Peptides against a protein of PDB entry 7Q4I. Designs and how they scored, part 66

Target 1, 281 residues: chain A of PDB entry 7Q4I
Amino acid sequence: HENSTIAERLYSEVRVLCWIMTNPSNHQKKARHVKRTWGKRCNKLIFMSSAKDDELDAVALPVGEGRNNLWGKTKEAYKYIYEHHINDADWFLKADDDTYTIVENMRYMLYPYSPETPVYFGCKFKPYVKQGYMSGGAGYVLSREAVRRFVVEALPNPKLCKSDNSGAEDVEIGKCLQNVNVLAGDSRDSNGRGRFFPFVPEHHLIPSHTDKKFWYWQYIFYKTDEGLDCCSDNAISFHYVSPNQMYVLDYLIYHLRPYGIINTPDALPNKLAVGELMPEI

## One batch from the design tools (peptide; made by RFdiffusion4, then SolubleMPNN)

Design b2_p14_3_s3 (from b2_p14_3, 12 letters changed)
Fold by OpenDDE base, seed 4:
Structure b2_p14_3_s3 (fold): chain B 281 residues (1-281), chain A 14 residues (1-14)
Amino acid sequence: as target 1 above (281 residues)
Amino acid sequence: DEELKKEIELRESE
């Protein structure tokens, strides 16, 4: 006996197109499992690849494969989205084929924002980009206006956006977006806890899992702790999630219930004006 | 998962 009325409302009002970064070798090994789990909860799901796959709904982008071409693939993916799908959603999520996303929690975070606000969200990192950039692995979500600015204003201008396909994908898009005044939003909840995570839950939830010298602690834009207080109750994404773990997470989040415990959702916040961000907490 | 941990530790940004 579930009441999904609010979730259904948000599904309609906060439309999300999810595009998944993948390659032909991962269509069956990884991407298929995204499609069979959390990807079903997107309003639209597209797999961006170098080869077409009708079973997967994969698009063959005019790019090569390999880590050194991820930036090229990201540019072509958003060009494809802008050309074919810009009106099919309000928000546009990039995720990897080993990213797990709780789409309902993302809709909750995005609800107050106008899709016409030039903003994007994710796990914010502080290096290289003044306003920060969003971690590629954790996934990041652009507003419709952000996509428009990226494709129409940034990409055509080599001074604003790197024309070469080399470089760190997440850093490069972060630079481009900053250059067209797309704001790097704060994805933290009202308690200041993160929602997008570049690692598996275990790595964030277990205290002292990593050394203090681990690069992540130098990259995070907002101060965060380990343990249960690391993560929002409304967390959105985790990275390095194996195909098997995707099914486990699906079961744990959507099926397994502790009998007698009823969670009531918080009230939806007021909608913001175009260009307005949530106040810092 | 030691293998995953090593992989993560080898990353500079993602």
Scores: peptide ipSAE 0.030, ipTM 0.727, DockQ to the pose 0.217; fails the geometry check
Fold by OpenDDE base, seed 2:
Structure b2_p14_3_s3 (fold): chain B 281 residues (1-281), chain A 14 residues (1-14)
Amino acid sequence: as target 1 above (281 residues)
Amino acid sequence: DEELKKEIELRESE
């Protein structure tokens, strides 16, 4: 007995294409479980691989496998999306095959923004890119205009975008996007809490899980708290989620309810004009 | 956590 009217509205108005970074060895081990859990809540779900899999809806991109080819795979994935799917969605999410995403929360965050605004969101890191870049593992989402600029303006120009397939995938796309004036958005909620996370919930929720020298604290663009205040009530993504944990999260988020507690969603914000961003907190 | 360890190692190597 749930009222999903607002979620259904956002499903229609904030269309999300999710593409999943995977490889043939992970089709059955990981990617299948994305498809059976959170991936089913995307408007369109595509698995980007080096081998075709009709059961999974995997696309064989013309790239090699391995971490040194992730940037190449990302470029080819967005080229494929632009050519075949640019009008199938308003927003385009990259996630890994061990990323879990609450798509409804992403739609809520994206609702005020125009897809024609050159912007992308994720877990923003501060190194290497002046405006920051979005963590690859946490997943990141591009507007339709951001995809257009990336594929049409950045990729063809070696001065704007790295032509070879080497390098850190998330850093390289961040550089390319900055060079074509795609804005690195602020994905934090109204309380300043993050929504995209590069680790499992446990690692963010438990204080002192890592020491202060842990790289994450040096990389995070915005100041963040530990513990329960680490994460938005409308958190969007977590990384390093095992296949089994995906089903656990699906159960906890979408099925398990504390009896007698009714959550009333906040009103939707006003829509922004093209090029406008929400004020930073 | 092996995955976390891999991520740490990867980013430290960058």
Scores: peptide ipSAE 0.030, ipTM 0.732, DockQ to the pose 0.557
Fold by OpenDDE base, seed 5:
Structure b2_p14_3_s3 (fold): chain B 281 residues (1-281), chain A 14 residues (1-14)
Amino acid sequence: as target 1 above (281 residues)
Amino acid sequence: DEELKKEIELRESE
């Protein structure tokens, strides 16, 4: 027996639309497995592609395929969301077809924030953008107001947002969002531990897994520890998760239980006013 | 992660 009363409350109060970056060659290989695992816990799930797939619920965006078109696909995806789905959710998550997300933990993080606050969250990197930008692979979540500002204010202005489809999509959206005063939020928990991760759990949990010269340590906006202190107990996302590992994670997180241990959730924080952020740690 | 490393290298070259 399971008590999910608080999770059900947050499902209704913190509505999340998840859009998945994919392509026609990955519909069956990757995207389908997102739909069968963590994607079913989103309030709305849409796959953004170049070809329509009614079984998957994939949308054909007017973009080409390849890494050089990821920025173009991101722009068209958010245009599509704004036109068709802006009122279907409060928060809008971008993830890749090899990203795994614990949606309940994301709702917990987002609960105090107003969707009308121009803010977005993810794994914050420090280069290229003054306030930082969110790693594309770890996934990032925009408030409804952030989506509005991106689509209505940033995209139509070539001075604020890159008009061509080339460039790193996560850096480019980060520049655009900064230019319309969307804040790059702090997704860390109360202990200063991260919640969005651009790699698999093993790469973050094992001390000295990477060399100190590894680019990641130069890119992270907030200094982080290795080992068990690397990751929040309420972690939200991991990247480079294979289709098989998605099912393993679903089993470990939602089914496997240590007998005799009962988790008592922390009390929900107070809600913030529009424009307010959580205090810095 | 070699793929991500390559993406970062490409960004630095722009």
Scores: peptide ipSAE 0.030, ipTM 0.722, DockQ to the pose 0.598
Fold by OpenDDE base, seed 3:
Structure b2_p14_3_s3 (fold): chain B 281 residues (1-281), chain A 14 residues (1-14)
Amino acid sequence: as target 1 above (281 residues)
Amino acid sequence: DEELKKEIELRESE
């Protein structure tokens, strides 16, 4: 009894390749549950690891494991995508194996943008990078042009992109993207509410859950509040989502319905020209 | 909360 006509249209017009950051120890524990939940709604789903897993569809990247190798894995992941999959999608999402994503909401946000616009979206943080960078845990999505610039223009130049594999992967990619004029977009909705979240819904929805001195409040690029007004009705991602919570979220978002309440979607906005962004709020 | 904070801070401080 569902009408998914608009969602099906966006699935075809806003193609998303999702790559999941994982490791061999998490293939069964975490990554498998991404594949069985929100990952199935991507146009293409790839797990980036250090070991191949044909059942999971995991790729063995030529990198070591550990936190000090996350940047190396991100570089190799996008190199792999550019070589094998650059034409398979319009947008390219990085997520962790404990990130949950509502892909339909991401397609809605991305719909007006050209994939040939050098832009990427996520939870924008203000430190280290002048234009900001996107939080790694919340997941971030690059346009096809952004991937091209990253792989072809930034990665080969040590002056533009860090050559070693150490460092915070989200900061380092943020620096590289800025250096090739990929714009850090604003992912907030028309009401100024965020869509990408670096924590679980509980941490964002409950007022005063964190201390005012919590680092997050110093890192966020855009002013945001806690509570019910923290988050867009069309939120895209949450981080630190356990495997069990992924199934709970899948049930709540896609199956559980309050009887007699029908949500009518807003009209799609006009498409933007290449290089054009939505106005800042 | 504190553990998550520390984990993210460690990642960002590298």
Scores: peptide ipSAE 0.031, ipTM 0.727, DockQ to the pose 0.488

Design b2_p14_3_s4 (from b2_p14_3, 10 letters changed)
Fold by OpenDDE base, seed 1:
Structure b2_p14_3_s4 (fold): chain B 281 residues (1-281), chain A 14 residues (1-14)
Amino acid sequence: as target 1 above (281 residues)
Amino acid sequence: DEDLKEELELLESE
């Protein structure tokens, strides 16, 4: 039997609301598999759609479908969260219906931070936004204060936040958050290894899997290597995970154990003051 | 163990 005492403590102290970007055509094909796997480890799980689904717990947002409406859906999703759920959690994760997340590893990363600190985390990209922005596919997590600033200060002001629903969703929220002084945090572990990944594990773990000219290497904010040193032992997310792969990952991470190997968790760091960040690595 | 059984049952039901 596993000792989950620390994980249970973090579940209570680092409350996470996960909202999943989906659409009606993916409720059964993708979203339900998130609910049946990693999504069950969130403190609150909500599916943001254009149609209501009571079985899935999907919300019908007042937006159209299609890739050109993703920014519109993100704005309405955070408005909905602020109105109905801002006190249900300390941290608010956006993920896609093909993102897999190890929520315990996210709680570990977030533990030292105050939810009243205006900060967000994810896979940081360097183009378009001076402080960087977080990749949409890898998922990104906002503090409660970041959500407040986004909804109350940024969204109502067309000079701070794009009023149109067009554009790259992750870039547009990144611009809005920068304009209200929400900090783009560093999600790397103490060894400088990434935790949020915009591709499947195979694409990050296998050296030379991608051409050095691949756009990703020009977009990454922090220098990263391929291979086993690419990824934290406490990695948080992967993207382009099929429904079948979600169940495989759940088995490998939570059930499959090498007999006789016991992992002792590192001690929790000291909590930071409001507005304080971890030192840069 | 119970969680794994549930996950496998859900996969097989598709």
Scores: peptide ipSAE 0.017, ipTM 0.565, DockQ to the pose 0.021
Fold by OpenDDE base, seed 2:
Structure b2_p14_3_s4 (fold): chain B 281 residues (1-281), chain A 14 residues (1-14)
Amino acid sequence: as target 1 above (281 residues)
Amino acid sequence: DEDLKEELELLESE
């Protein structure tokens, strides 16, 4: 038997709506495995597609498919969320159908923040956007106020937010959010270790897996190293996770236990005021 | 663990 009392408390106090970026060709191949694994730990799970799927709970957005339509799909997804679900959660996670998320770790990171604080979190990149933007593949989470500002203030104004559906979706939302004073938060833990990852664990944990010239090292906003110090013990997300790997990760994280080792969770931090961020590390 | 068993059975059935 397991003691999940703190996790249950956070499930109720830090409500997360997860929306999954998918397409009709991936409903059975990928998206259903998200639903059967980590997606079940969201307070609400919605699959954003171009076709409805009642078994998956997929929404048909009025967008085309393909990489050139991802920004359009992101805009329509958040419009849909704002119209139908803005009060169903406190935080709104975008993930891909090959992203794996430890939702409990995300709730732990988000706990001190007010959902009325205009903030969002993810793997922060430094190019193109002055305050940075969050990597699309690692997933990113908006506060309720951030969603409101994005949909109500940014999207209707072509000077603040790109009206066309083309472009890198993560960069474009990052520009829009900056223009409405939504803060790009720091998702690192108290040791300065990252929580959102745009690759599988192996790519971050294994030193020398990537060349020093790899674009990632130029894009990352905060200095990070490879190896065991790369990643928080409370990591939140990984990208390029295959359907089979999702079940493996579920087993490893939630079921496999080293006998005789008890992990005592850290105390919850104090709650922040509206507009307040955690101190810089 | 019933949850793990269910997940594994679902994976094997596909």
Scores: peptide ipSAE 0.017, ipTM 0.548, DockQ to the pose 0.021
Fold by OpenDDE base, seed 4:
Structure b2_p14_3_s4 (fold): chain B 281 residues (1-281), chain A 14 residues (1-14)
Amino acid sequence: as target 1 above (281 residues)
Amino acid sequence: DEDLKEELELLESE
C-alpha cells in the first residue's frame, strides 16, 4: 500500500503545466513516450510542435522546424500558454521530448514559492547572463508571473527580448527574463545538491565520467560534485533520456520498491511571501 | 543545445 496523501496535496496546491518541445518527426518516436510516462503526472500536458496531433495533444505553432527555430518556438509556446492556459496552472515547465521529470519533486521545490513571484528554476548556467540562465535541456519552470512578464513585457520589446528566432533558446529566454526582473532561482536542495540535470543520471553519478575540461564544469553556476553527492535525493529532471529509458525510470521510481524500507518525507517548508526567495545555501 | 548534443556524441564515441 502506497500513501500518496502529500503528493496528492501538492498536485492540487502546486499546479504544473508542462509543455514539451517537439516536432512532427518526433511525435511518435519520442513525445508519445513522454505522454505515457512522466507527462501524465503534470496537471496539464501540451506538446508544442509545428503540426497538430490530436492523439498526442500537440499544438501547431506558427514556426518552422529545426534547431535554428527553437527560440521562435519557445516564444510562440509561451504566447500560446499565456493566451489559453495562464490560469490553468501556477507553474509552467518547459521540457524537451527527451527530458525526464519527477514532477512530485518539482512540486516539492516550488511549494514555498508564490506563483506571483517573478522567478524561474532549472539547471543554472553562468555564461552570457549576469544572474545566470537555465539550461534548455534540463528543463526550466516559470512562475505564472514570470510567464506574464515574459509575454507581456519582454516579447513585445526588441530592446528587452530578441525579435529574431535564431540563437540558443535557453540563453535568449534567460536574457529576456533578466530584463523584466524575473529572478533566476536556486533549485538546489538544502544540502546544496542540484535537482535539474542536463544529462542522463549516469553522466552525473559516475565520478570522472567527463574530463575536467568538459564545458559543463565552466558553465555551471553553482559548484557541484560528482558521484552520489552530485544529485539531490529529490532530483527533478534528466536530459537525453531515450524513450526506452523513460519507461525504465518510471519503473524504478514509481514501481520498484526495496522491501522493508519506508521513506518518510521531510516536512514542507513555510510558504514565502510574494517576491521572497529561499535563503542561499 | 547543439553544443550539448555534440559534446555527448563525442563522449559516446570515446
Scores: peptide ipSAE 0.016, ipTM 0.567, DockQ to the pose 0.120
Fold by OpenDDE base, seed 3:
Structure b2_p14_3_s4 (fold): chain B 281 residues (1-281), chain A 14 residues (1-14)
Amino acid sequence: as target 1 above (281 residues)
Amino acid sequence: DEDLKEELELLESE
């Protein structure tokens, strides 16, 4: 028997709406496996598509399919959330239909922050955007105020936010958010280890898995090492997770236990004032 | 673990 009292408290105090980027061809292949695994731990789960699916709870957004429409889909997804769901949560996670998320670890990271602080978190990349932007594949989470600023202040203004649907989705939202003074937060733990990952655990945990010339090392905003020190013990997300791997991760994280080892959680930090961030490490 | 059993049954039904 597990004691989930702290996790239940955080579920109530740090409400997360998760929206999943998907398409009609992936409803059955990928998206349903998110719903059956980590997505059930969100306070609200919505699948954003171009077609309605009542079994999946998918929303048909007024966008086309394909890589050139991902930015358009993100804009329409956040417009839909703002119109229908802005008060249903405090934080709003974007994930792909092949992203796996440990929602409890995300709530732990977000706990000290006010949802009225204009901030968002994820795997921060340094190119194209001065303050950085969050990798689309690793997933990124906006505060309620960040969503408000994005939808109400940025999207209606072509000078602040790209009006067409072309471009890299994660870069374009990063530009828009910067232009309305939404801060790109630091998602690293107290030891400086990352929490949001744009690849599977194997690619981060195994040293020398990638060439030193791999683009990732030039894109990452904060210097990170490979190996066991790469990743927080409270890691939040991984990308390129197959449907089968989602069930494996659910088993390993929530069911498999080493007998006789009890993990004692750290004390919760003090809550920050509106507009206050944790100090950079 | 009823949750794990349900997840495995869902996988096998596909």
Scores: peptide ipSAE 0.026, ipTM 0.619, DockQ to the pose 0.021

Design b2_p14_4_s1 (from b2_p14_4, 9 letters changed)
Fold by OpenDDE base, seed 5:
Structure b2_p14_4_s1 (fold): chain B 281 residues (1-281), chain A 14 residues (1-14)
Amino acid sequence: as target 1 above (281 residues)
Amino acid sequence: SEEEDFLEFLKEIS
């Protein structure tokens, strides 16, 4: 027996639309497994592709395929969301077809924030963008107001947002969002532990003798520890998760239980006013 | 159901 009363409340009060970046070659290989696992826990789930797939609920965006078109696909995806789905959710998550997300933990993080606050969250990187930008692979979530500003204010202005489809997708959206005063939020928990991760859990949890020259350590905006202190107990996302591992994670997170241990959730924080952020740690 | 989805997945990879 499980008590999900608080999770059900947050499902209703913190509505999340998840859009998945995919392509026709990955509809069956990857995207379908997102739909069969964590994607079910989104309030709305849409797959953004170059070809329509009614079984998957995939949308054909007017873009070409390949890494050089990822930025173009992101722009068209958010245009599509704004036109068709802006009122269907409060928050709008971008994820890849190999990203795994614990949506309940994301709702918990987002609960105090107003959707009318121009803010977005993810794994914050420090290069290229003054306030930082969110790693594309870890997934990032925009408030409704952030989506509005991106689509209505940034995209139509070549001085604010890159007009061509080339460039690093996550950097380019980060530049655009900064230019319209969308804040790059802090997604860390109260202990300063990260919630969005651009790699699999093993790569973050296990202290690797990773060369200090590894790009990740130079890119991360906030200093992070290795080991169990690397990751929040309320972690939200991991990247490079294979289809098999998605089912493993679903089992471990939602089914496997240590007998006799009952988790008591922390009290929800007070809601913030429009424009307010949580105090910095 | 989650169980049905998992069973379907197992059939696909077997």
Scores: peptide ipSAE 0.039, ipTM 0.658, DockQ to the pose 0.022; fails the geometry check
Fold by OpenDDE base, seed 3:
Parts: C-alpha cells; sequence; structure tokens
Structure b2_p14_4_s1 (fold): chain B 281 residues (1-281), chain A 14 residues (1-14)
C-alpha cells in the first residue's frame, strides 16, 4: 500500500556503496544484523574486516585488529574500494557495525550534489582539523571524487596523509581530505538541524541538563539544541545502536504507521554544478 | 525477505 516511486528514483540516481567497519569477532554478533536491516538498502554493501567471510560478504584487509589499527583499516578499505568498486557507486559511506543509517534520507541530502565535487558529509567536529572533520561513529560519506583524491593524491604522500596506522581514524582521514582540498560539507537540513548523530536517538532527543561539560558540546562544529529540535525529520544516522535496536528501528521507520497520516515529500531541489555547495545556514 | 530475516533473528535470541 506504499508508493516508493521517488525512493526508487533516488536509489537509481544517487548510488551509495556502504562499507562497514567490523572485525572477525563481530561478524555474527553485529555485522550480520546490519546486513539484515539497513544495509540491504545500500546499492552495494561491503564489510571490511581482517578475515574473509563469504556468508557476510566480508573482505580481509591486510591489517591487524584493535583500536590502534582503525586508521590502517580505513586506508585499506578505501584503497580496496577505489581498485574494485569506484564506478559501482556515486557516494561511499563508512559506517560502524553499530551504526544505523536511513539510506533514503542520505540520498535526499546528496541528490543536489555532483559526485565529481570533492566533498564529504557526516557529523562535523571542530577540533584538530581547521575545516572540521566528520565523526567516525556517526558515519561519513565521500563523493567519488573525494575517494579518488584520498586514495590517489593523499595516501601516497606522507606529507599529506599519515603513513602510520595509529591515531584517531576520523581525525586522520579528516586531515588527509583537507590536505587534498576535499571540502567538509554541511549536512544540516534547511532548518539547521543535524542529520548524522554520534549517539542513539534517546541521547539526542532527551535533554540532559546534568552534562553541561560533556565533550560533545565542545566538539560539535555547528550549534545544536537538545530535544525534538535537535534532529532533522530526515535524519540519516545514529551510533551505538545495538543489534536488537537495529530491528526495532527498522520496524519503527519502515513498518509502523500511524493510521490516517500520510507524509508528502518535499520537491527535490535543483542540482548543483560541479564544485558548488549548498549555502551555509 | 526482511520479515524472514527478522524471524530468524527472533529464533536466535529466544
Amino acid sequence: as target 1 above (281 residues)
Amino acid sequence: SEEEDFLEFLKEIS
């Protein structure tokens, strides 16, 4: 009884490859549930690990496991994507195996942008990188041109991109991308509300007056509010989502409906020229 | 199907 004509159009016109950061110990515990929920809505879904898993479609990257290897895994993941899949999609999403993504909302945000524009989107943080960087946990999406610049221009040059595999993964890729003039985009909606979130919906929607010194408020690039005004009606991602909560979110977003309420989508905006961004809010 | 995947999940956690 649903009309998905617009969603089907965007699925065709805004192709997204999703790669999931995981490890062998989480293939069955976490990654499998991504594959069974939101990951099915990507045009291409790949799990990046240190061990091959044919059931999961996991790739064994030449890296070790542990927090000190996350940056190394990200570098190898994008090298793998560039070598094997650069023409299979227009946009390339990194997510964790406990990130939940509403892919249709991401396609809506990305629709006006050219994949040949060197840009990437996510939850923008302000420390360490002048233009900002995108939170690793919230997930971040690179244009095809951004992937090309990262792999071809940044990675081979130790002056532009850290050669060691240590460091904060999201900060390090942010530094590399800045050094090759990939722009840190603004993912907020027209009302200035965020779309990518580094925590579960509950932590963003419920005001917490007790944690005024919480690190998040010092890191967030754009001013944000708590409560219902915190989040776009077209939010894209949440982090620290348990396997069980992924199925709950799938049910709530795609199945549960309030009887008699029909949502009519806004018209799509005009497409931007190559190199053009939406105006800052 | 999404429904089958969910049913399999429920069997695993039960």
Scores: peptide ipSAE 0.027, ipTM 0.564, DockQ to the pose 0.022
Fold by OpenDDE base, seed 4:
Structure b2_p14_4_s1 (fold): chain B 281 residues (1-281), chain A 14 residues (1-14)
Amino acid sequence: as target 1 above (281 residues)
Amino acid sequence: SEEEDFLEFLKEIS
């Protein structure tokens, strides 16, 4: 027996539109499995592609395919969302078709924030953007106000937002958002543990003697540890999750239970005023 | 690309 009362409340109060970055070649291979697993827990789920797929609920954006067009696809995706769905949700998550997301944990993180606060969250990286930017692979979530500012204020101005479709999409959106005063939030939990992860759980949880020169350690905005202290108990996302692993994670997180162990959720924090961020811990 | 970065990551931790 499950008590999902709090989760149901947050589902209603913290509405999330998830848009999935995909392409026609991955509709069946990857995107379909997102729809069948974690994507069903979004309030709205849209697959952003270059071809329409009614079975998948995929949208054909006016962009080409390939890594060099990811920034273009991101711009068009948010334009589409703003035009058709800006009032359908409070928060707008970008994820890849190989990203796994625990949406309930994201709602928990977002609960205290107003959707009218210009803020976005994800795995924060420190290079290129002064306030940082969010890793594309880990997924990132914009408030409704952040989407508005991005689409209405940033995109039309080539001085604020890159008009060319080339470049790293996560860096480019990060630059655009900074230029319109959208804040790069801190997604860490109260213990300072990360919630958005650009790799699979194994690569974060298992201590490894990685080269200290590895780019990731230079990119991460906040100091992080390896092992169990790497990751929040309320972690939100992991990247490079295979289709099969999505089903495994769904089983482990939502079905498998250790008999006799009952988790009590922490109390919800107080809601913040518009424009206010959580205090740094 | 992120995929290339990931492959590099795998090499570093292997």
Scores: peptide ipSAE 0.016, ipTM 0.530, DockQ to the pose 0.213
Fold by OpenDDE base, seed 2:
Structure b2_p14_4_s1 (fold): chain B 281 residues (1-281), chain A 14 residues (1-14)
Amino acid sequence: as target 1 above (281 residues)
Amino acid sequence: SEEEDFLEFLKEIS
């Protein structure tokens, strides 16, 4: 009773490897529910942990646990991906075990871009990095070329990329990527609405949920509004999503339909040349 | 299947 022809096409043409940042204590509590919901729509799904879990498909990275080791885990995760999976996908998404992602919407955003373009996308923040960096919580996606540059060019050079495992994970990768000329892309839709979100939908959709002094408004790279215009109709990710809410979102997005309303998708844009970005809005 | 995953979820929260 559903036509998914375009989604199926994009599944084949825009291959996404999703790696999930997790730890052994969250394998059953959180990560398992990612696997049972949105994670199944990735072309490849890998859980990056400090312990192996064959049921989850978790990889034991040679890192410690804790907030101070997130940067170390990210470096090891991408090293692992480059070594074992660089040709298994075109795009490589980092997400947390409490991030929910509408993978079809991400494929739609990525479709015009070449995976050989050194670019990455997410919720862009303006501090610390000149071109901006992508919020870790909202998840961010690297092109294959971006992964190559990160692992091969940036990581081995202490002048380009921090060798220590300390620091804010999202800021540090942002610095490294900038230093190897990986572009911080614009994830906004044609109406200028965001697609990657570092909070749950409620926090973005409800006006005046936070005051104007809330750090988010100072960090966001692109000016955004609250309310319904906060978010693209083709939003990609939300953060701080509980395991139960993942199943709710799966139901609402993929099953629940208002009878008699048919959404006709926009035509796919033209593909860009290698190195070309979409025009700025 | 997606349905099986949901049914397993329901068992966990019951």
Scores: peptide ipSAE 0.032, ipTM 0.647, DockQ to the pose 0.021

